Peptides against a protein of PDB entry 6D0Y. Designs and how they scored, part 217

Target 1, 225 residues: chain A of PDB entry 6D0Y
Amino acid sequence: ETEDHLESLICKVGEKSACSLESNLEGLAGVLEADLPNYKSKILRLLCTVARLLPEKLTIYTTLVGLLNARNYNFGGEFVEAMIRQLKESLKANNYNEAVYLVRFLSDLVNCHVIAAPSMVAMFENFVSVTQEEDVPQVRRDWYVYAFLSSLPWVGKELYEKKDAEMDRIFANTESYLKRRQKTHVPMLQVWTADKPHPQEEYLDCLWAQIQKLKKDRWQERHIL

## One batch from the design tools (peptide; made by RFdiffusion4, then SolubleMPNN)

Design b2_p30_3_s3 (from b2_p30_3, 8 letters changed)
Fold by OpenDDE base, seed 5:
Structure b2_p30_3_s3 (fold): chain B 225 residues (1-225), chain A 30 residues (1-30)
Amino acid sequence: as target 1 above (225 residues)
Amino acid sequence: EIDELLARYRAAGLSEEQLAAVRELLEQAL
């Protein structure tokens, strides 16, 4: 069935090909556009699934969603809603790695003209506002800050270009929180960054320093350790 | 099977370049 082929196509895009990635994405976008009238729900679920399970292909799938949204269908809004629902579900299930991947995915959708910059700023404001809630465990507060900071490599430049004042306020609030919080959750943070352990330094402080440097460098892409 | 799908997508307005890309993906996936 055509539906089964859609799954195969979506999963295989970005793999080794004789054609350019751009050509493959445009072709696949055309396929998906043609099939949206009959398989919209399936396509939404498939794209949400690969966004969660294949973070290494983040930019591939954000671009794909961007291409779809630029076509005849207002696909982006429905997709974002689905992703936000999934994010909430991931958090409820304590799947923090999946959750952060979803936040990064949403962040990169700003670059693909699927999510407006003000909407992303509002999301980050909501994340950082959790740091002000006393009834929330610090580990949870730390995660929201982590989710925010770890997403900035994808969207920081765009947000500062359009909402610099709001972003500065978020940064100030983040800095204030990082200075006053306890430094006892290093092992928990390592779960989020298992491939990049920081046994001798609190990871959030390290990440903050890296992001500050990135900001200072006008968001020029740098390797973050 | 691939040809039938491509014919449908051609009718839906995909360019020949896009169809070529899709063909390759289908051949790799199927």
Scores: peptide ipSAE 0.395, ipTM 0.895, DockQ to the pose 0.940
Fold by OpenDDE base, seed 1:
Structure b2_p30_3_s3 (fold): chain B 225 residues (1-225), chain A 30 residues (1-30)
Amino acid sequence: as target 1 above (225 residues)
Amino acid sequence: EIDELLARYRAAGLSEEQLAAVRELLEQAL
């Protein structure tokens, strides 16, 4: 009954409506806040599900979580914990497509004041540190670099404003890795690479160049990567 | 059914504007 309605509301938000998106999000946040005492577990599961399965609505759902967190209900922490668990499961299962969506989602949660900037920096440090591990296949190392770089359009500005020194270190390590790695086009790369912006460049090198340009432009994004 | 849900949310403190938005979403979901 109510659980079915919650699912419907969460899935439909952001679609064509006579009301503004802001009104829809505020309304839904109110609904979810009211129902958290009775349906917290269900709401957590639903939000985690849409985060990983509906990447096209990423900003809608991060905003929604931000609104809930701002209402002083102890929901944000539990949600992030659930997302981290899901990320670990996705990585364990080698589901790189799902995992990257989760990383981007978490990245945008920094902008919504759900995740602290230092925590996100620590995550990216952990990702880039994988490039130093010898017992890990390059395809997996490449994915961690991809996950880091492809998330910066959502969170790069905030992280450089607050943790510029740490971010510079991560960038230096990333650059070093990209210079020394073997440039091979492996089928695994095709799984999580959609658009090839430059046909003559290796995907990660191209992405690196795009991110460097974005950084130079003070993180003023013209298009989503 | 929708009216009953909206009544509950009104009691929980949602504004009329928010309730209107929620109504539309519920109607689209049914």
Scores: peptide ipSAE 0.397, ipTM 0.895, DockQ to the pose 0.938
Fold by OpenDDE base, seed 4:
Structure b2_p30_3_s3 (fold): chain B 225 residues (1-225), chain A 30 residues (1-30)
Amino acid sequence: as target 1 above (225 residues)
Amino acid sequence: EIDELLARYRAAGLSEEQLAAVRELLEQAL
């Protein structure tokens, strides 16, 4: 049966409320936990949907998933699997904007103890490894680097705390790639779109510089990147 | 409808504080 209230609750959480966000999230987590036995698939689908469609609520939903995972330790894994499937589908559909949002979402799930740091490191290793593949167009290689770098504000601190050596290797490989790749000059203010997944030359270099600075500052953000 | 849902969630072990939060969300959503 369709439980419309679940969709409503999930979509509305984080909006204006007399209660604290934390209270709302805890309440909603309780609701979802109670309904998991009957509506697990629907809940998974809904959460995946809002994760990809409402990037402005990223931290709200990652926190929600974290809370739910704490209550039901099996849920997190299933959710992550669904998200990975969605990520693959987004990439196949050339929906690069959605894809990067999903990567950022997954990244923040590390902070919520849904994804283990080593697993995220492995994911980023896989991303950066694409830069070593000759059969992959540079536009796609650039995107993987972009997806990696642009996600580090959410998870870089945790990953370096847990897997500093591995992260350094990834950074070294990334730096090497950025130095050797062909550069394309486009207007700096060009918007990243699904139809144009190629990051700007200056943008990737700037992003790299920003991430290097963030790393140097021990991942303490002083401004929005 | 909201009361019925809340009753179910109460039975599922939600605290009164949580139920209050959920009520507000439901009232806003429905």
Scores: peptide ipSAE 0.398, ipTM 0.896, DockQ to the pose 0.861
Fold by OpenDDE base, seed 3:
Structure b2_p30_3_s3 (fold): chain B 225 residues (1-225), chain A 30 residues (1-30)
Amino acid sequence: as target 1 above (225 residues)
Amino acid sequence: EIDELLARYRAAGLSEEQLAAVRELLEQAL
């Protein structure tokens, strides 16, 4: 059935092909566009699933969503709404690894013209504002800072080009928090798990330093962090 | 089967280049 083919196509896109990735994505976007009238819900669910489960193909699927949004102007918004719901569910379930993947995915959707830059800035403002909340564990505060910083490689350039003043404020607040937060001793070899959202102290400080350098280099990346 | 699908997508407005790409994907997926 066509529905089964859609799942296979979506899961396999980006694999080795005689055709360029761009051609494959355009072709797949055309297929999905043609099938949206009959399989919109299924397509949305499939894309949400691969976004959540295949972080290694993040840019492939964000690009695909961008192409679909360009073809069908309502698709992107509906997809983002679904992703936000999923993010909330992941956080509620204490699945912090999945949550950070979703934040990165949403971040890259800004580059694909699916999410407006001001909306992403607002999200990050909300994240960093958690550092000011009282009577919450530091692990929660640390995670939101981590989620923010770890997403900047995907969207920092775009956000600073359009909302530099707001981003500077967020950075200042982040720096202030990192200076005043309590130090914790976490084993260096500790593996990130869904139920252990606390980033390693050294990692968070190192991440901050890396992001500062990236910012100084005008968001020109030599490698993926 | 693939030809039938491609015919449908052609009717939906996909270009021949896109159809060629889709054919390859289908052959890999099916």
Scores: peptide ipSAE 0.395, ipTM 0.895, DockQ to the pose 0.949

Design b2_p30_3_s4 (from b2_p30_3, 9 letters changed)
Fold by OpenDDE base, seed 5:
Structure b2_p30_3_s4 (fold): chain B 225 residues (1-225), chain A 30 residues (1-30)
Amino acid sequence: as target 1 above (225 residues)
Amino acid sequence: EIDALLERYRAAGLSDEQLEAVRELLEQSL
């Protein structure tokens, strides 16, 4: 009975409401905090599920997890562990779209004080280090670079504020790889699939250019209407 | 049902504002 309400609340948060999102999140955080002693596993599973299935609500759920972590310092770590497990499963299943989203989700958790900046830097270092592996196909190397670059809009500012030297090294390695990799032309409309999880040559280069611009602009994104 | 649930959360320390938000979420349709 309580579990049903928890699922309902978690799914509904961020939808159209008479209350502010902030109020809804605070309320839900309070509910979840109260129920953690009895429903911790269920809550973790629910949050992992919505995090995975609802990319449009990324910031909502990262914020929620942040609030919960602030209330219960053990929750954040367990949640992150679950998300990492899910990331590994997604990769094993060749679900690259889900995998990249999970990386973005984890990235935004840094802003929510759930993941420490150094830990995220270490993750990205691991990603980019794949580019140095000669025993793996380029498609894998390209994906890790893509996952890294595509996550920077969420966490680049924070990481450069705290780990600028390390980030510069990662950027240098990324740039070096992009220059030396074999160019591949793929239709832009092609989605990441298990059959061909390889970004278009132009797309990766374009993404790199965009991230470079973002970095130059001190991670302040301009929105053009 | 909702009232009983909210009362439990009130006892757990949720504020009136939080409880109202929770009520609204529970009562609205997806």
Scores: peptide ipSAE 0.530, ipTM 0.933, DockQ to the pose 0.781
Fold by OpenDDE base, seed 4:
Structure b2_p30_3_s4 (fold): chain B 225 residues (1-225), chain A 30 residues (1-30)
Amino acid sequence: as target 1 above (225 residues)
Amino acid sequence: EIDALLERYRAAGLSDEQLEAVRELLEQSL
């Protein structure tokens, strides 16, 4: 039935095709737009699912959502709300790997004009504000900083173009935190786990340095982080 | 089945190019 085809299409988009990715995405966006009146909930669920489960297709699905949002603005908002709910659930479940990915996904949605820059800035402000909370373990504070910094390659340029003053404030707060936090020496190659969201000292400092360089380079990425 | 779907989407305003893309996606196996 139609629902099965929707699932198939959503899952297959971005795979090898005779058509360009752009054409596939436009086609799929058209399909989804046409079926929204009848299958809105299903489409929403499917998109949320693939957004969570297929990190390798992050830009594909953010682009798809962007295209769909351009056609149906209301859907974009609902999708974001669902993703935010999922982010909260992931955090509650201590699934930090999923959580950070969701933050990156949301970050890229800014580029796709699904999320407004001010909203993303507000999110990052909230993240960095956790560093000021005394009732939060450093491991969690570090994670929020990590989530923020690691998402900037996707959205830093846009945010600084639109909200440079606010971003500078966030950066200042981040820098301040990084200077004052307790240093824990752990091998850099330690694998992130859902229950161990603690970035290594060297890694977090390294990430900070990389982001500073990226900022200096006007957010033109030359190397993959 | 695919043809019926495509016709529905055609009626919904999808272009021939879009429909072709959709067809290919549907016909592909994962």
Scores: peptide ipSAE 0.531, ipTM 0.933, DockQ to the pose 0.785
Fold by OpenDDE base, seed 3:
Structure b2_p30_3_s4 (fold): chain B 225 residues (1-225), chain A 30 residues (1-30)
Amino acid sequence: as target 1 above (225 residues)
Amino acid sequence: EIDALLERYRAAGLSDEQLEAVRELLEQSL
């Protein structure tokens, strides 16, 4: 019975309500904190599920995880570990859409003080380092660059404030790769599918230009990308 | 049912504002 209520609350948060979103999140965080001793595994699974399946509520659930982590210092770490495992599984299964959503989610967790900035920088370094590997197809190299760039609207400001030198190196490597990579012609209407983790040539270059502009604007986003 | 649940959370230390928010969420249909 309690588990059903937990699922209901987690799914409903962020929907139309007579109360503010902030009030709802604080209330839900209190509920989850109270029930963690008895339903920790269920709560972790539910949050991982909504994080994966509801990208439109990304900031709602990252905020919720942040609140829980502030109340229970162990929860954030366990949640991140579960998310990293899921990311690895998604990549192995060639589920690139899910994988990129997970990367964005992890990126926003830096803003919620769940993930340390250096850890996120290290992840992005690993992503961009794939571009230097000869045994990896270009389509996969392109995806890792896409995953990196498409996550920067959520975390770029924080990472440059704390790790500017490292971020500059990642940007330089990314720029170098984009200049030297072979351009492939992919149909414009091609949807990202499991068998085609192929950022369209024009889209990747366009995304790079947008991120460069965002960086020049000191990460002050005025338009949703 | 909801009242009993809310009393449990009150005992756990939730504020009146938090309890009202939780009540509202539970009573709303998706």
Scores: peptide ipSAE 0.529, ipTM 0.932, DockQ to the pose 0.795; fails the geometry check
Fold by OpenDDE base, seed 1:
Structure b2_p30_3_s4 (fold): chain B 225 residues (1-225), chain A 30 residues (1-30)
Amino acid sequence: as target 1 above (225 residues)
Amino acid sequence: EIDALLERYRAAGLSDEQLEAVRELLEQSL
């Protein structure tokens, strides 16, 4: 049935093909646009699923969502709402790896003109505000800082161009937290430290240093994550 | 089956280039 083909197409896009990636994305966007009237819920679910489970194709799927949103079906807003719900579910389940992928995905959607910069700033403000809560374990506070910092390679440039003052405030709060927190390597944090540029340094401190350098380099990405 | 789907999408306004891309994706093995 059509639903099976939709799943197949969404899963296969971005893989080795005789056609260009651009052609594949345009073709798939056309298919999805045509099928939205009949399969909107299915398409939303599929895209949320691949966004969650296929982080290696992040930019492919954000581009796809951007293309769909540009076709004026109000799909972007509904998709973002679904992604936010999924993020909340991941956090409730303590699935931090999934959650961070979702945050990065949402971050890149700003570049695709699906999410407004002020909305993303507000999200990051909320994340960093968790560091000020008294009854939250440090491991959870650390994750929110990690989620924020690790997403900046995708969206930092855009946010500083539009909301530099607000971003500076978030950075100041982050720096303050990093200075006062206890440096502890807990098993849960090890999930985030698979790729350490400086194994001798605590991961969050290392990441902070990398982001500071990126900011200094005017967000011209070299190699961070 | 694929041909029938492609004809539906053609009727929906997809270009020949888009349809070719879709066909290729559908026929690929994972």
Scores: peptide ipSAE 0.529, ipTM 0.932, DockQ to the pose 0.776

Design b2_p30_4_s3
Fold by OpenDDE base, seed 2:
Structure b2_p30_4_s3 (fold): chain B 225 residues (1-225), chain A 30 residues (1-30)
Amino acid sequence: as target 1 above (225 residues)
Amino acid sequence: SSRLEELAKKVLAEHEEEKKKEEELKKLLE
């Protein structure tokens, strides 16, 4: 297969087909695995690109990466490393919207057995630990809390099943921070459709309330927005 | 940035450990 063909296959996966999505993903994973000896770098770049730029296909590509990782763990590791590098670059560029999406993507990779739950917990511990630093601007602290909370719809269930004590600690620290931080009036932030709408309030408080509700509902969500 | 690098290293380390386990299992089944 040519590089252009690989690009087409990767970009178009999940589109209407006579075969099931699962079959298509497995097939594509096989094709990609077979082509790694010749096109590893290209495939890696393509997967990173679509993972970053096609948020509407998040679960498709996390699943694909999961399948590929099962076939080639080395490549899976390289992919994760590349995504982490991209996250760093996004943060350096102050592209916080992309950064938070990347955290969500990485979070869903836990469900696809690409990233271990303890590693994701460690990431979130590091995020929340920023709130404990005195010399860090609140805006930055707020973002890390936002990134953490915003990612929980994708990984909260898995993390609580495997690391409930650690997660509770993170939640406690988050709650403590939210109580002591200075609040500003901002538009309401909604992550998903909830049966019980919350009034407009400070965005982190609103998000916190939503996550608390999700946690109470055992991380069951019908629609992710 | 430094925190993320550390996290990346941890992720990769754990990934390698899992790979080794799978390889060992495969060898046992051969």
Scores: peptide ipSAE 0.032, ipTM 0.540, DockQ to the pose 0.016; fails the geometry check
Fold by OpenDDE base, seed 4:
Structure b2_p30_4_s3 (fold): chain B 225 residues (1-225), chain A 30 residues (1-30)
Amino acid sequence: as target 1 above (225 residues)
Amino acid sequence: SSRLEELAKKVLAEHEEEKKKEEELKKLLE
């Protein structure tokens, strides 16, 4: 394999093929594993790039990384580390949209057995713990809560299945914060019909309500968040 | 920034532990 060929394979995975997506991903994982001795750095960079820049293929690339991680845990670890570094850089640059997406990506990696559920719980505990810190701007607190809540559609089921008590504690802390934070009204983050006007609500309250419903529905999506 | 570093360490530590467990399990099943 050449570097250019690897790039093509990685970028085009998930496109129309005579084979199933699962088969293609398995095959690609095998190819990438075989090429790691020669192209580890390139493959790592490529995967990080597509993971970051192709959000429409989130589940494709998390699955790919999961398959690759199963073959090479060391590389999987390096990938996770790289993604965490990217998250750090995004936050430093105030690229909050990218940052939240990266959290969602990492969240879905739990489903792909790349990141352990306890580790993700710990991450979310740390996120929500920011709300308890003194001398921290509310905007930062809000973002961490948003990042947590907005990632739950991807990982909430798994985390509650394995760490329900811990998740309940995180939820309790989140709820407590939402009750005491300063609120401003913004458009709702829910799908609505034009025929029925909805009042503006605080965006985190809206998200919280949606997540509460999702939780009630046992994390089965019955509505668009 | 330090928080994220701590998060990374935790994630990576758990990842290594999972690796070890899986390797041990594979050996047991062979």
Scores: peptide ipSAE 0.032, ipTM 0.556, DockQ to the pose 0.016; fails the geometry check
Fold by OpenDDE base, seed 1:
Structure b2_p30_4_s3 (fold): chain B 225 residues (1-225), chain A 30 residues (1-30)
Amino acid sequence: as target 1 above (225 residues)
Amino acid sequence: SSRLEELAKKVLAEHEEEKKKEEELKKLLE
């Protein structure tokens, strides 16, 4: 495959086809694996780019990376490292919308067996620890809590199945922070469809309530593709 | 989708590089 052709294949995966999506993903993973000896760096860059810029295809690309990781574990590791670097850069540049999406992407990689559950728990512990920082704007603390909570629809089930005690601790710390933080008037967050409407309240409190309900419902998420 | 989730869960991976990934994730906020 040429570099241009690889770009086309990666960008167009998941589009309407005569074959099933599953078949297309498996086929593409095979093509990419075969071309790694010649185009590893290009493929890595392309996957990072589409992972960052095409949020509507999140589960498609996480699945693709999962399939590719199963074929080449070293490449999977390099991809995760590249994504983490990108997340760091996004945070440094105050691109918080991109950053939160990247956290969700990494979260779903746990389901695809690219990132181990304990590793993701460690990352979330690190996020929630930001709430303990002194002499920093509350918006910084709030964002990391938001990033954590808003990612749970993608990975909460897996993390509680594997690390329930650690997750409970993170939840306790999060709840404690939410109780003591300054409340602001912000639009309600609705990350997923709920059967019962929530009253208008501060966005993090609203999100917390939604996550508590999701947890109670055994992490049943109907919006995840 | 549930279909994609099912496919994702079928992917089997070894954990040889997971320690390295874990360290990288822990250092995310450094």
Scores: peptide ipSAE 0.020, ipTM 0.564, DockQ to the pose 0.021; fails the geometry check
Fold by OpenDDE base, seed 3:
Structure b2_p30_4_s3 (fold): chain B 225 residues (1-225), chain A 30 residues (1-30)
Amino acid sequence: as target 1 above (225 residues)
Amino acid sequence: SSRLEELAKKVLAEHEEEKKKEEELKKLLE
């Protein structure tokens, strides 16, 4: 395969075809594995790019990385490292929308057996610990809580299955922070469930309520936003 | 910044452990 062809294959995966998505992903993983000896760096860069810039294909590319990781664990590790570096760079650049999406992407990689559950729990523990830092703007504290909560639809079930005690601690700390923080007025986030109307409230409180409901419903959701 | 780097190292370490476990399991199934 040529480099240009690889780019086309990676970018177009998930588009309508005669074959199932699962079959296409498995096939692509095989192609990429075979080409790693010659195009490893290019493939890595391409996957990082689409993971960052195509949020509509989040589950497609996390699955692809999962399949590829199963074939080549070293490559999987390099990919995760690259994504974490990108998260760091996004935060430094104050690109908070990209940063939160990257956290969601990493979260879904847990489901694809690329990232271990304990590692993700540790990440979230670190996020929520920011709420306890002194001399830090509330907006920064709020963002880390938001990043944590907004990622749970993708990984909450898995984390509670593996690390329920640790997750409960994180939830308790989050709840405590939300009770003591100063309220601000921002646009409401989209509700995941249409079963019951939600009152208009502060965005973090609204998100918290949604996550609490999701948790109560055993992390059963009809769709991922 | 430093926190994220530490997390990256942990993730990679656990990833390597998982790889070893999978390889051992495959050998047992042969």
Scores: peptide ipSAE 0.030, ipTM 0.540, DockQ to the pose 0.016

